# Peptides against a protein of PDB entry 3J47: the designs that were tried, part 49

Target 1, 121 residues: chain A of PDB entry 3J47
Amino acid sequence: IRLTNQLKSLKGLQSKLKDVVEYLDKVINKELPINHTILGKLQDVFNLLPNLGTPDDDEIDVENHDRINISNNLQKALTVKTNDELMVIYISNLVRSIIAFDDLIENKIQNKKIQEQRVKD

## One batch from the design tools (peptide; made by RFdiffusion4, then SolubleMPNN)

Design b2_p17_5_s3 (from b2_p17_5, 8 letters changed)
Fold by OpenDDE base, seed 2:
Structure b2_p17_5_s3 (fold): chain B 121 residues (1-121), chain A 17 residues (1-17)
Amino acid sequence: as target 1 above (121 residues)
Amino acid sequence: NLLEQQQKILEQIKNLL
């Protein structure tokens, strides 16, 4: 029972991975529009994978060198993209905070001028 | 540039799966 359920779960995972590959092929071939929400969820899945680019220091099999280079390049590309997106969000929030603070200062200056006029009249 | 970088990332994802 336990082994049969594990094999069924693994076959179900393999089918879903195949569906993801077929989706990516259709997007690469421009048959489907890029869905940024799907791409973001795929990025989250890859960020949860153990570092495929650190061979545990105990098995340098020369056949894995190309897969390790691809995984390292992907992880680096995902890190750069994430940093650029986070930087744009950070700058946008910083600019909004500066504008809101400037508006608050100007409103305080105007309110002070109105109070000083009312005391002279 | 940005579209080409996205295509390269998608191809790398495909080669990992």
Scores: peptide ipSAE 0.022, ipTM 0.505, DockQ to the pose 0.071
Fold by OpenDDE base, seed 5:
Structure b2_p17_5_s3 (fold): chain B 121 residues (1-121), chain A 17 residues (1-17)
Amino acid sequence: as target 1 above (121 residues)
Amino acid sequence: NLLEQQQKILEQIKNLL
């Protein structure tokens, strides 16, 4: 009963990870727009995974400890780098949205002025 | 290019999964 439930949960996780990979492939291929909320949640998942590669401290082969520390430091560095890169993308998209909104306001003001001129003539 | 940076990040995320 416990082992069958763990296997079912693991298969369910594997299916969800596959759906995430398929989503990322569609975004990479420009079939879907980037969703920052999804990327933020994926980052939260990676932040919760800092130990993918630490065997529990009961099998100390000294050669694995250095590889584990390098892997953990690389994963932390990749997570921090991914965070900073996502922040730059977010800020860039925010700035673009503000500029597009300003252009929309200016276009509305110009259209209003043109309409007011046509009513005076 | 910003689009190239986005693609590189997505590929890095994909390689971590």
Scores: peptide ipSAE 0.026, ipTM 0.458, DockQ to the pose 0.051
Fold by OpenDDE base, seed 3:
Structure b2_p17_5_s3 (fold): chain B 121 residues (1-121), chain A 17 residues (1-17)
Amino acid sequence: as target 1 above (121 residues)
Amino acid sequence: NLLEQQQKILEQIKNLL
């Protein structure tokens, strides 16, 4: 029972990976437009995968050199995109903090004017 | 340039799957 369920889940995963490959082929061939939401979700999946670009330093097989270079180039591309996304989030948080600080200054100025009126009455 | 770089990344993703 447990083994049959694991095999069914693995076959389901294999079918979904095949659907993703077929989608990527259609996008590469310009049969479908690039969907940034799908590419973002694929990036999330790759960020959860173990580092495919760190072979333990003990298996320098020359046939793996192309796979290591592909993995390192992908990891670098994902890192650059992540840094750009983090920069946009940082700027957005900075702008929100400046607006909240301006609102706080205006509120303090208004409260001071109200206190100065109450001391004259 | 940008479109070609995106196509290269998509091909790299395909070769890992």
Scores: peptide ipSAE 0.026, ipTM 0.494, DockQ to the pose 0.070
Fold by OpenDDE base, seed 1:
Structure b2_p17_5_s3 (fold): chain B 121 residues (1-121), chain A 17 residues (1-17)
Amino acid sequence: as target 1 above (121 residues)
Amino acid sequence: NLLEQQQKILEQIKNLL
């Protein structure tokens, strides 16, 4: 019973990971817009992955321990780097949107002043 | 390009899944 439930949960996780890969492919191909909320949740998943790579110390042959530690450290380093890069991109796009909004307000104010001058002459 | 950097990061995320 416990093993069958674990296998069912693992198959459910595998299906969800496939759906995430398909979503990322659609975003890479520009078929879908970047959803920062989805990316944030993916980052949360990746931040939890280093904790999944400690199987309880009771059944790992000593030859695999070095490969698992290297993989976990690499995954953690890639996750941190990817998070920082995504945050810089998000902030850069936010700043561009704020500037474009400010320019639009200024242009509207200038156009209104020009119209008010033309009505007084 | 910023868009190219986004695409590269998304590909890195994909390769980690």
Scores: peptide ipSAE 0.026, ipTM 0.481, DockQ to the pose 0.052

Design b2_p17_5_s4 (from b2_p17_5, 8 letters changed)
Fold by OpenDDE base, seed 1:
Structure b2_p17_5_s4 (fold): chain B 121 residues (1-121), chain A 17 residues (1-17)
Amino acid sequence: as target 1 above (121 residues)
Amino acid sequence: NLLEQQKKILEEINKLL
């Protein structure tokens, strides 16, 4: 029962993360106006990512490193069983932020539709 | 740039969930 509810909650989080990615795509494609409040709160979520300490000193090319190191550090956070509490806190903060974003994204999409209707009448 | 970085981080998180 508890594990099934956790898996259902995680699948719900995965769906909401996809909706946020789709929102970002619509903003990148200029289909939606940039909402600095949404982007600021997304940045707050990323600032709450556990800063998994310094990449161990293995010398390879500084220009591709920042993107690979963030992915490897995030994978290390989620796969290394030594920080389950920080992962749970992180996921809980991510969930709260994403729920608050979903409502904000929906409200902004609805407001845009209402404005587009008022310009056609 | 910043939006694409945010998107990429979310896609990586979503791949790990």
Scores: peptide ipSAE 0.026, ipTM 0.650, DockQ to the pose 0.120
Fold by OpenDDE base, seed 4:
Structure b2_p17_5_s4 (fold): chain B 121 residues (1-121), chain A 17 residues (1-17)
Amino acid sequence: as target 1 above (121 residues)
Amino acid sequence: NLLEQQKKILEEINKLL
């Protein structure tokens, strides 16, 4: 029961992260206008991330090495059981921020649809 | 650039969850 609820909560978080990625794709593809409030809140989440090693600007060579380093540093940050309290606070803040984004993205998509309907009338 | 970096970070987070 507890493990199943944790897995369900994690799958819920994964779904919400996917919705944020899909939103960013729509903004990159110019299907949605840039929302500085959403991007500012995303930046607040990224500032709360432990240093997901940005390659220092000197390792622009190897598209595969950057993914492996970010994944390894993030996996290390999520698996380093020696700082469990900071990790729990961090994950709790990340989850809270992602939920607040999903609500903001949904509200902005709905508001855009309502505006597009009102411009056709 | 910045948006693509933010997307890449979120995709890597999503692979670890």
Scores: peptide ipSAE 0.028, ipTM 0.653, DockQ to the pose 0.119
Fold by OpenDDE base, seed 2:
Structure b2_p17_5_s4 (fold): chain B 121 residues (1-121), chain A 17 residues (1-17)
Amino acid sequence: as target 1 above (121 residues)
Amino acid sequence: NLLEQQKKILEEINKLL
């Protein structure tokens, strides 16, 4: 009974996962409009996934070659995404730094003009 | 890019299940 219920739940999860992949394919193919709320919720699910890309450095069994390739592909997909998110954070911080630097330049130019006026009076 | 990455992650999870 318990094992049969677990297998039924797992098959139900696999079916739902397939439906989400089919949804993403329709969005990629421009058959459906991009729903940012759905993509955000999918992202929240991915952030809750354990690090599926650490092979525990503790078991050399020659039967795991396909699982190691899958874990490495998942880790690579997560790494590429993390790099894109870090790039957006970096650009946002760069833009904030440029604005703050521009404000500093303008303040220095204004202060210089005020000093040049005081020397002419 | 982001959509293709999300798709790839879901496909890899589906292979683990």
Scores: peptide ipSAE 0.026, ipTM 0.629, DockQ to the pose 0.176
Fold by OpenDDE base, seed 3:
Structure b2_p17_5_s4 (fold): chain B 121 residues (1-121), chain A 17 residues (1-17)
Amino acid sequence: as target 1 above (121 residues)
Amino acid sequence: NLLEQQKKILEEINKLL
């Protein structure tokens, strides 16, 4: 019973993370306007990630090295069994942010549909 | 740049869950 409820909650979190990624894709593709409140709350979630970058050593090519270092260091922090407490705090803040985004995404989609209807009438 | 970094971090988190 407890394990089944934890698995159901984890699947629910995974679904909501996918919805946030799909929202970011729609914003990147210019299908939705940039919402600075959403981006600010995402940045607050990322600022709670352990600092996975001492940049000791060398200027040149900001576009490819930062993307690999963030992924490798995030993967290291999530695989290092010694920081389970920071992971629980991070997941809790992520869940809180995702719940607050679900309402904002739905409200923005609805407002866009209402504006598109008013321009056709 | 920032949006693509945010997306990549979320995809990596979703892969580990």
Scores: peptide ipSAE 0.027, ipTM 0.641, DockQ to the pose 0.119

Design b2_p17_6_s1
Fold by OpenDDE base, seed 1:
Parts: sequence; C-alpha cells; structure tokens
Structure b2_p17_6_s1 (fold): chain B 121 residues (1-121), chain A 17 residues (1-17)
Amino acid sequence: as target 1 above (121 residues)
Amino acid sequence: LVEKLEKLVKELEEKLK
C-alpha cells in the first residue's frame, strides 16, 4: 500500500513536469504569451530544488559532469534573472518612498505657513 | 542609479526631521 501510493505520487509529479515542459516549449515557440506569474513560480521551484548537480563524489561518469554543468548554468541564469527582478522592485520602492517624502515635506511646509498666519492675525 | 536614489532618500529624510 505505502509503496504503491509513492509510485502513484511520483507518476503524478512526472505528468505535471511533462505539462510544464510542454508549456515552456509553446512559450519558446511563441505559440503562447509569456506569463510572468508562471515563470516566477518556476524560478521559485528551481531555487528550492537542492543542487541536482552534486553527485556524491563516488561516480564521476563523464555524462554526469555535463549534466552538472548544465544544471549549474541554469541555476546561475535563474539567479541572475531573480537579482534583476529584485533590483527593479527595489528601485520602484525607492521612487515611491521619494514621492511620499516629497508630499510629506510639502504638507509640513503648508501647515507651518498656516500656523504663522494664525499668529499674525 | 541606485546610489543616486539612496542619496535622494537620505536627503529627504533629513529635511523631514
């Protein structure tokens, strides 16, 4: 029973992974528009995946070394893209903070002028 | 660019105090 349920869960994961690959192929071929929300979730999944390119040091077949390099290059490309996205979010937050502080300074200056007028009357 | 924006934020925070 437990082993059969694990095999069923693994087959379900394999089917979902195939559907993701088919979706990515359609996006690469420009058959579907790029969905940034799906792409962000895929990046989060790859960032949570343990580095699938550390074979324990005991079986360096030449085929494993090429797979390791491909995995590391993909992880590096995803990390660079995540860093660029975070930089755009950071700049956008800084600009919003600048606008909010400018409005607060203007409001403080206006309130001070109103108080100075009330003391002269 | 980022360093220039961080400087502007600090200058605005100082004027608010």
Scores: peptide ipSAE 0.044, ipTM 0.693, DockQ to the pose 0.016
Fold by OpenDDE base, seed 4:
Structure b2_p17_6_s1 (fold): chain B 121 residues (1-121), chain A 17 residues (1-17)
Amino acid sequence: as target 1 above (121 residues)
Amino acid sequence: LVEKLEKLVKELEEKLK
């Protein structure tokens, strides 16, 4: 029972990974528009993957070294892209805060002018 | 860019005091 459930879960994961690859191939081929929400979730998945560049030191097969280097380059590229995305979100929130402070300053200036007029009448 | 925006935030905070 437990082993059969693990094999079923692994087959389900393999099917989902195949569907993700097929989706990415369609996006690369411009058959589908880029969905930034799907791309962000894929980046989060790759950032949660164990470092694919440390196979424990017990099988240096030359064919694995090229796949490991490709995987490390992909993980590094996704980490850089995630940092750039977080920087854009940070800048957007900072600009929103600046606008909100400018509106607050303008409201304070207007309230001061209204009080100064009420003291003159 | 970030440093310039952080400077603008500080200048706005000083005008709010």
Scores: peptide ipSAE 0.027, ipTM 0.620, DockQ to the pose 0.016
Fold by OpenDDE base, seed 2:
Structure b2_p17_6_s1 (fold): chain B 121 residues (1-121), chain A 17 residues (1-17)
Amino acid sequence: as target 1 above (121 residues)
Amino acid sequence: LVEKLEKLVKELEEKLK
């Protein structure tokens, strides 16, 4: 029973992974628009995967070298893209904070001028 | 770029005091 349930779950994961590959191929071929929400969830899945490019240094089977290189290149590309997206968000928030502080300074200067006029009248 | 924006934030904070 336990082993049969594990095998059924693994077959279900394999089917879902195939559906994801077929979706990505359609997006690459421009048959479907890029859905950023799906792409973000796929990035989260890849970031939760253990480094698929560190087989423990003790079993270099020469047939896995191309799959390991593709996995490492994909993980590196996802890390770079995530860093660039986070940098754009950080800069956008920093610029919004600068504008908000500038507006607060202008409001403080205007309020001070209005108070100084009311004391002279 | 980031370091220049962080300097501008600090200058604005000092003017707000």
Scores: peptide ipSAE 0.028, ipTM 0.618, DockQ to the pose 0.016
Fold by OpenDDE base, seed 3:
Structure b2_p17_6_s1 (fold): chain B 121 residues (1-121), chain A 17 residues (1-17)
Amino acid sequence: as target 1 above (121 residues)
Amino acid sequence: LVEKLEKLVKELEEKLK
């Protein structure tokens, strides 16, 4: 039971890390605008990662197991929070794009009607 | 929800062209 819950938690973390990487790739490719709030939270996640110290520290101190578990739980909580906030920002940008396109379509229709009136006079 | 919004964005992009 405890081991199965840890595996489920690790799979959940791996999925959320993949979602963050995919978002960063979209920002790098200029498919999405840079959001400073997202970057700040990603920095907070990286600052709370136990230094993935260079592979030269052969000290798997058994005392670090509780700190690693607390850090992994905090990192998991922050990754979930970051993912939920990424989704809210993405939805907000989609809604803004929808409104802007609706306004552009209406302006195009109005300009066409004005041109058709000027050709009849 | 997201998939429905992405569909609406695509439909608006097609009307703008």
Scores: peptide ipSAE 0.026, ipTM 0.609, DockQ to the pose 0.028

Design b2_p17_6_s2
Fold by OpenDDE base, seed 4:
Structure b2_p17_6_s2 (fold): chain B 121 residues (1-121), chain A 17 residues (1-17)
Amino acid sequence: as target 1 above (121 residues)
Amino acid sequence: LVEKLQQLVKELEEKLS
């Protein structure tokens, strides 16, 4: 049950990240206008992430610090887990903001088309 | 900027997969 719920939550996060990539693709392709507020929130999410780019220094051979290395690795793993849980919350809020903005843009495009039709009559 | 953010999001997706 717990592992299945974690896997479901992870799949839900992966789906939301895909939605963010698709949004960014639409912005790159100029299909959607640049939203600096959304981009700022996305940057804030990345600034709150642990450094994803440190290769695990789990191969620094020092046969005389086992208790401190195990404690640091456990504390790092707990910190990473806590940051990942926070990341899920922040990304979820970001995606909700992106969806609400996509809906706002679609509504503006529709309203603009309706206005352009009314100006041609 | 947007392209860098997209790359970072893709790297996150790859690490979560």
Scores: peptide ipSAE 0.024, ipTM 0.569, DockQ to the pose 0.115
Fold by OpenDDE base, seed 2:
Structure b2_p17_6_s2 (fold): chain B 121 residues (1-121), chain A 17 residues (1-17)
Amino acid sequence: as target 1 above (121 residues)
Amino acid sequence: LVEKLQQLVKELEEKLS
């Protein structure tokens, strides 16, 4: 009974993963719009997977190579996302700094005009 | 990003099969 329920749950998980692959194929092929909420939830699922990239230093067996590849691919996906998010924050701060610099230039030009008027009176 | 997530889901599907 317990083993049959575990096999049924595993088959149900396999079917859901297949549905997610098919969804991602439709998004890549531009058949569906990118839903950032779905992609975020998919990333959360991968972050809840046991971190396959800490081999506790106690078992050099051939199962580690495929675990290392998935973990490295996840870490590379998360690193690229973090870099893109940091780039948007950086550009936003750069634009704010340029606006503040423009306001400073305008204030200096106005102050110079006021000084030039005071020297003519 | 989307292509990398797809590759990760495929690798997880292969391990579950």
Scores: peptide ipSAE 0.020, ipTM 0.586, DockQ to the pose 0.112
Fold by OpenDDE base, seed 1:
Structure b2_p17_6_s2 (fold): chain B 121 residues (1-121), chain A 17 residues (1-17)
Amino acid sequence: as target 1 above (121 residues)
Amino acid sequence: LVEKLQQLVKELEEKLS
């Protein structure tokens, strides 16, 4: 009974992972818009995978190497996302600095004109 | 990002098969 329920739960998980692959294929093919909430939940699932291995000391060295590779691939994917987000923040701050500099130039030009007018009166 | 998540999900699917 317990083993049959575990096998049924594992098959149910496999079917759900297949549905996620099919969803991601549709997003890659631009058939569906990017849903950041779904992608965030997938990232959360993968961030939990390294923690799902309490090694009960009897599962073969092969599974640990592959879990390390999955974790490293996710970490690299998250690093790329973080770099793109930082680039957008950098550009936004650069644009704000240019606007503030332009306003400063205009204010200095106006102040100079006012001072030159006061010296003529 | 999306393509890498897809690859990771496929790697998990293959291990569950």
Scores: peptide ipSAE 0.022, ipTM 0.586, DockQ to the pose 0.112
Fold by OpenDDE base, seed 3:
Structure b2_p17_6_s2 (fold): chain B 121 residues (1-121), chain A 17 residues (1-17)
Amino acid sequence: as target 1 above (121 residues)
Amino acid sequence: LVEKLQQLVKELEEKLS
């Protein structure tokens, strides 16, 4: 029962991450306008994640480099147990941010469709 | 910027799989 609920929650998170990738593809392809509020929330999500890899050395703004170094030094100073406890808190904040992001994407897609209809009438 | 964010989201998906 607990393990099946955790697997269901993880699959739900994976589906929402896929929706975020599809949104970013539409923004890259200029199919949707850049939304700075959406991008800011996505940056906040990555700043809360444990280091996913060494960012290759091309174009980190100086303010982001100091925050990444502080986060990496903090993670190295934390015990594996404390890292697992923080990871659960970070995943919980990530999930809340992704839900609020998905709602914002849907609202923006709907608003764009409504404006395109109003320009054709 | 947007392309780098997309790469990081894909790396997250790979680690969660």
Scores: peptide ipSAE 0.022, ipTM 0.597, DockQ to the pose 0.127

Design b2_p17_6_s3
Fold by OpenDDE base, seed 2:
Structure b2_p17_6_s3 (fold): chain B 121 residues (1-121), chain A 17 residues (1-17)
Amino acid sequence: as target 1 above (121 residues)
Amino acid sequence: LVEKLQKLVKELEELLS
């Protein structure tokens, strides 16, 4: 009974993933508009997946070579994506810091002009 | 972004197959 329910749940998950691939294909082919809310939720699902790149050190059996390659590809794709997201956050913080620095420069230039006027009066 | 997500979903489907 418990095993049959687990197999049914796994088949349901596989069907749901297939529907997501078909949706992403339609978005890539421009058949459907990009829905940022769906893409964001899909992203959150991948961020909630356990680190697929730690095979628990407890089954080094030679039959897993294909599963290890898939796991490594998935981990690499997650790492590259995380680095791209961190880069966007970094650039956003850098731009905010540059704006704040520009405001500081402008304030110093204005203060200098006010001081130069006060020395001429 | 979309192509990277599609690749990740395909790899997850392959892991579940």
Scores: peptide ipSAE 0.024, ipTM 0.573, DockQ to the pose 0.122
Fold by OpenDDE base, seed 1:
Structure b2_p17_6_s3 (fold): chain B 121 residues (1-121), chain A 17 residues (1-17)
Amino acid sequence: as target 1 above (121 residues)
Amino acid sequence: LVEKLQKLVKELEELLS
């Protein structure tokens, strides 16, 4: 019973992944508009996936070599995505820091002018 | 972005097959 339910759940997940591929194909082919909410949710799913790529090094069968390559490609694609997301966050924080620094410079210039006026009176 | 997500989903589908 438990194993049959796990297999049914896995087949249900596989069917949903196929529906997602078909959706992404339609978006790539410009048949559907880009839905940022769907893409964001897909991103969240991939960020919640454990690192698919500790093959326990203990079974060298020829079928494992293709699975190891797929898992390494998946990890690499996740790493590239994470790097792109971190870059956007970094740029956003850099821009905020530049704005805050500019405001600080302006405030210091104004305060200096006020102090120089008070010394002339 | 979309093409990278599609690749990732296909790789997951292949691991589950």
Scores: peptide ipSAE 0.024, ipTM 0.577, DockQ to the pose 0.128
Fold by OpenDDE base, seed 4:
Structure b2_p17_6_s3 (fold): chain B 121 residues (1-121), chain A 17 residues (1-17)
Amino acid sequence: as target 1 above (121 residues)
Amino acid sequence: LVEKLQKLVKELEELLS
């Protein structure tokens, strides 16, 4: 029961992250106007996350890449133990922020549809 | 900026998958 609920909540979070990506794609494609409030809150989410070791900084020096990858993997492994406790706090804040974004994205999509209808009339 | 945020969100999706 608890594991199934955790898996369901994680799948729900993954779906909401997908909605954020699709929103950002629409903003990149100029289909939606840039909302600085959404982007600012999204930045606040990432500033609250521990350094998720970037797969592939494809622009920093081929001779240090193995040491950087090992340090990022080691930092990821060391981060796993301290981050299990901090991640619960960060994920809780992240989840709250993502829920608030989902509502804001949905409200923006709805408001755009209403404006497009008003321009056709 | 938006493209960097999109990359970071995709990395989060991959970590949660």
Scores: peptide ipSAE 0.024, ipTM 0.601, DockQ to the pose 0.132
Fold by OpenDDE base, seed 5:
Structure b2_p17_6_s3 (fold): chain B 121 residues (1-121), chain A 17 residues (1-17)
Amino acid sequence: as target 1 above (121 residues)
Amino acid sequence: LVEKLQKLVKELEELLS
């Protein structure tokens, strides 16, 4: 039961993320106008994510090799632990933001379909 | 901007797949 609910929630999130990708493709293809509210909220999502792609190239000066290995393992362990703890918070905020976006995207797609129908009639 | 956001969203989709 718990695992099935987690998998269902993750699949729901993946579906909503796909809807965001499809929306952005339609904006790139000029099929939809740029919505600054959608883009601003999407930026807020990414600003709330941990930097998933920087190994800290912290230029820590080469002069303390033995303290650096313990400090780098501890800092890497603390950075990994802090990143894991922050990832839970950030994923939670990401999920909330993606849900709010999906509703906004769906509303914009529906409004476009209504407008296209009115132009054909 | 939009293309950069699209890339980042695709990277997140891949991490969640």
Scores: peptide ipSAE 0.022, ipTM 0.588, DockQ to the pose 0.117

Design b2_p17_6_s4
Fold by OpenDDE base, seed 4:
Structure b2_p17_6_s4 (fold): chain B 121 residues (1-121), chain A 17 residues (1-17)
Amino acid sequence: as target 1 above (121 residues)
Amino acid sequence: LVDKLQELVKELEKQLQ
């Protein structure tokens, strides 16, 4: 029962992240206008994330191969050493931010559809 | 900006798989 609920919650989170990617694809393809409120909320989600080692493509000089391994090892060591309670609080805050962001995306898609319909009448 | 945010979301999805 607990494990099945955790798996269901994780699958729900994965579905919401997919909806966010699909929204960003539509914005990149110019199918939707850029929404600064949506992008700001997505930045807030990432500011809550531990530094996901994105190689900044702008400083590949020879010392950064150790930093990517240190970031992955630090993230793995933090995942092992964070009391499961702090990880649950962090995931709960992340999930809350993603849900609030998904609700904002859906509300903006619906509002755009309503506006496009009003311009055709 | 949008492209970097999409990359970060895709990496987060990959870590959840």
Scores: peptide ipSAE 0.029, ipTM 0.525, DockQ to the pose 0.130
Fold by OpenDDE base, seed 5:
Structure b2_p17_6_s4 (fold): chain B 121 residues (1-121), chain A 17 residues (1-17)
Amino acid sequence: as target 1 above (121 residues)
Amino acid sequence: LVDKLQELVKELEKQLQ
Protein backbone atom coordinates (compact mmCIF):
# COMPACT_ATOMS: atom_id res chain seq x y z
CA ILE B 1 0.00 0.00 0.00
CA ARG B 2 2.61 2.71 0.99
CA LEU B 3 4.99 1.87 -1.92
CA THR B 4 2.10 1.89 -4.45
CA ASN B 5 0.99 5.32 -3.19
CA GLN B 6 4.57 6.68 -3.42
CA LEU B 7 4.87 5.37 -7.01
CA LYS B 8 1.49 6.94 -7.89
CA SER B 9 2.56 10.28 -6.35
CA LEU B 10 5.92 10.17 -8.19
CA LYS B 11 4.15 9.44 -11.52
CA GLY B 12 1.81 12.37 -10.82
CA LEU B 13 4.82 14.65 -10.16
CA GLN B 14 6.54 13.43 -13.35
CA SER B 15 3.39 14.25 -15.38
CA LYS B 16 3.25 17.77 -13.88
CA LEU B 17 6.96 18.33 -14.59
CA LYS B 18 6.35 17.27 -18.21
CA ASP B 19 3.45 19.78 -18.48
CA VAL B 20 5.80 22.51 -17.14
CA VAL B 21 8.50 21.62 -19.72
CA GLU B 22 5.90 21.66 -22.54
CA TYR B 23 4.71 25.07 -21.30
CA LEU B 24 8.27 26.47 -21.18
CA ASP B 25 8.98 25.12 -24.69
CA LYS B 26 5.86 26.94 -25.98
CA VAL B 27 6.99 30.17 -24.26
CA ILE B 28 10.53 29.82 -25.72
CA ASN B 29 9.02 29.13 -29.18
CA LYS B 30 6.83 32.29 -28.77
CA GLU B 31 3.63 30.21 -29.08
CA LEU B 32 2.49 31.54 -25.66
CA PRO B 33 3.07 34.87 -23.88
CA ILE B 34 5.35 34.94 -20.83
CA ASN B 35 3.38 34.58 -17.59
CA HIS B 36 5.19 36.14 -14.61
CA THR B 37 3.09 34.27 -12.05
CA ILE B 38 4.11 30.92 -13.57
CA LEU B 39 7.80 31.92 -13.83
CA GLY B 40 7.79 33.19 -10.21
CA LYS B 41 6.31 29.86 -9.04
CA LEU B 42 8.93 27.98 -11.08
CA GLN B 43 11.65 30.06 -9.40
CA ASP B 44 10.15 29.15 -6.00
CA VAL B 45 10.26 25.46 -7.03
CA PHE B 46 13.94 25.77 -8.09
CA ASN B 47 14.77 27.49 -4.78
CA LEU B 48 13.10 24.59 -2.90
CA LEU B 49 14.93 21.90 -4.93
CA PRO B 50 17.65 20.06 -2.99
CA ASN B 51 21.14 20.46 -4.44
CA LEU B 52 20.77 18.47 -7.71
CA GLY B 53 24.55 17.82 -7.86
CA THR B 54 24.94 15.65 -4.70
CA PRO B 55 24.20 11.95 -4.76
CA ASP B 56 23.47 10.92 -1.13
CA ASP B 57 27.02 9.60 -0.65
CA ASP B 58 27.64 9.62 3.12
CA GLU B 59 31.38 9.78 2.21
CA ILE B 60 33.09 12.99 3.33
CA ASP B 61 35.42 13.27 0.33
CA VAL B 62 37.03 16.66 -0.44
CA GLU B 63 35.77 16.26 -4.05
CA ASN B 64 32.14 16.39 -2.81
CA HIS B 65 32.79 19.77 -1.15
CA ASP B 66 33.96 21.27 -4.47
CA ARG B 67 30.96 19.67 -6.27
CA ILE B 68 28.61 21.08 -3.59
CA ASN B 69 30.18 24.54 -4.01
CA ILE B 70 29.94 24.35 -7.84
CA SER B 71 26.31 23.16 -7.61
CA ASN B 72 25.42 25.87 -5.05
CA ASN B 73 27.16 28.50 -7.21
CA LEU B 74 25.29 27.20 -10.30
CA GLN B 75 21.96 27.22 -8.40
CA LYS B 76 22.69 30.75 -7.13
CA ALA B 77 23.68 31.87 -10.65
CA LEU B 78 20.46 30.32 -12.07
CA THR B 79 18.37 32.03 -9.33
CA VAL B 80 20.05 35.41 -10.03
CA LYS B 81 19.68 34.95 -13.82
CA THR B 82 15.99 34.03 -13.41
CA ASN B 83 15.42 37.02 -11.09
CA ASP B 84 17.10 39.42 -13.58
CA GLU B 85 15.05 37.93 -16.46
CA LEU B 86 11.82 38.34 -14.44
CA MET B 87 12.83 41.93 -13.64
CA VAL B 88 13.41 42.75 -17.36
CA ILE B 89 10.05 41.20 -18.28
CA TYR B 90 8.35 43.08 -15.40
CA ILE B 91 9.86 46.41 -16.55
CA SER B 92 8.76 45.66 -20.16
CA ASN B 93 5.17 45.07 -18.99
CA LEU B 94 5.20 48.24 -16.86
CA VAL B 95 6.40 50.27 -19.86
CA ARG B 96 3.68 48.70 -22.09
CA SER B 97 1.07 49.53 -19.42
CA ILE B 98 2.30 53.15 -19.25
CA ILE B 99 2.12 53.47 -23.08
CA ALA B 100 -1.40 51.98 -23.12
CA PHE B 101 -2.43 54.41 -20.36
CA ASP B 102 -0.96 57.41 -22.24
CA ASP B 103 -2.81 56.33 -25.44
CA LEU B 104 -6.02 56.07 -23.37
CA ILE B 105 -5.50 59.61 -22.00
CA GLU B 106 -4.80 61.02 -25.48
CA ASN B 107 -7.89 59.26 -26.90
CA LYS B 108 -10.02 60.77 -24.08
CA ILE B 109 -8.58 64.26 -24.71
CA GLN B 110 -9.28 63.97 -28.46
CA ASN B 111 -12.82 62.70 -27.83
CA LYS B 112 -13.44 65.62 -25.44
CA LYS B 113 -12.17 68.14 -28.05
CA ILE B 114 -14.44 66.59 -30.72
CA GLN B 115 -17.45 66.85 -28.37
CA GLU B 116 -16.62 70.49 -27.49
CA GLN B 117 -16.43 71.39 -31.21
CA ARG B 118 -19.81 69.69 -31.89
CA VAL B 119 -21.42 71.79 -29.10
CA LYS B 120 -20.01 75.06 -30.55
CA ASP B 121 -21.37 74.32 -34.07
CA LEU A 1 7.54 60.24 -24.44
CA VAL A 2 5.47 57.33 -25.85
CA ASP A 3 7.74 56.82 -28.91
CA LYS A 4 10.85 56.55 -26.71
CA LEU A 5 9.13 54.14 -24.31
CA GLN A 6 7.94 52.05 -27.28
CA GLU A 7 11.53 51.96 -28.60
CA LEU A 8 12.74 50.75 -25.17
CA VAL A 9 10.02 48.03 -25.14
CA LYS A 10 11.05 46.88 -28.64
CA GLU A 11 14.72 46.73 -27.59
CA LEU A 12 13.82 44.73 -24.45
CA GLU A 13 11.68 42.37 -26.58
CA LYS A 14 14.66 41.94 -28.95
CA GLN A 15 16.95 41.02 -26.02
CA LEU A 16 14.39 38.42 -24.82
CA GLN A 17 14.32 36.82 -28.30
Scores: peptide ipSAE 0.022, ipTM 0.588, DockQ to the pose 0.020
Fold by OpenDDE base, seed 1:
Structure b2_p17_6_s4 (fold): chain B 121 residues (1-121), chain A 17 residues (1-17)
Amino acid sequence: as target 1 above (121 residues)
Amino acid sequence: LVDKLQELVKELEKQLQ
């Protein structure tokens, strides 16, 4: 019973991965528009995957080691890129908040000058 | 980016076979 449920869950995961590959093929072929929300969710999934390339030290078949290294290097490159994109978004929001604060100060200074003129007339 | 993501998904599918 437990082993049969694990095999059923694994087959369900494999089917969903196939649907994701088919979606990405349609996006590459320009049959579908790029959805940044779907791509961000896929990046989050890959950032949460354990390193597919720590073989437990007990069976390094030399043919699997090269594929494992390629997967890990690609995963690291995606994680670095995602971090740089998040930093750019953070800096952009910080700059927007500083500009909005400067505009608020200038508006308060102008409103004070208008009130001081109305008290002298 | 999309091409690299597709490559990583294909490699993950290959490890599940």
Scores: peptide ipSAE 0.025, ipTM 0.508, DockQ to the pose 0.120
Fold by OpenDDE base, seed 3:
Structure b2_p17_6_s4 (fold): chain B 121 residues (1-121), chain A 17 residues (1-17)
Amino acid sequence: as target 1 above (121 residues)
Amino acid sequence: LVDKLQELVKELEKQLQ
């Protein structure tokens, strides 16, 4: 029972991985428009994968050179995109902090005006 | 200035979704 359920789950995962490859081929061939949400979720999956491009430095057979180059290019592309996303988040948080600081200054100016009125009365 | 910065943040958040 447990082994049969694990084999069924693995076959289900393999079918879904094939559906993702077929989708990417259609996007590369311009048969489908680029969907940024699907590409974002695919990137999250790749960030959870074990590093596909660190064979231990002791088994560089020349046949793996193309796989290492593809994996290094993928890792570089993921790193660039992650840095750009983090930069957008950083700028957004900086702007939110400036807005919150402006609101605090305005509140302090208003409180000072109210106190100066109460001292004149 | 605040309103224009808030508009820029909303557009950046929309590009990240």
Scores: peptide ipSAE 0.022, ipTM 0.583, DockQ to the pose 0.021

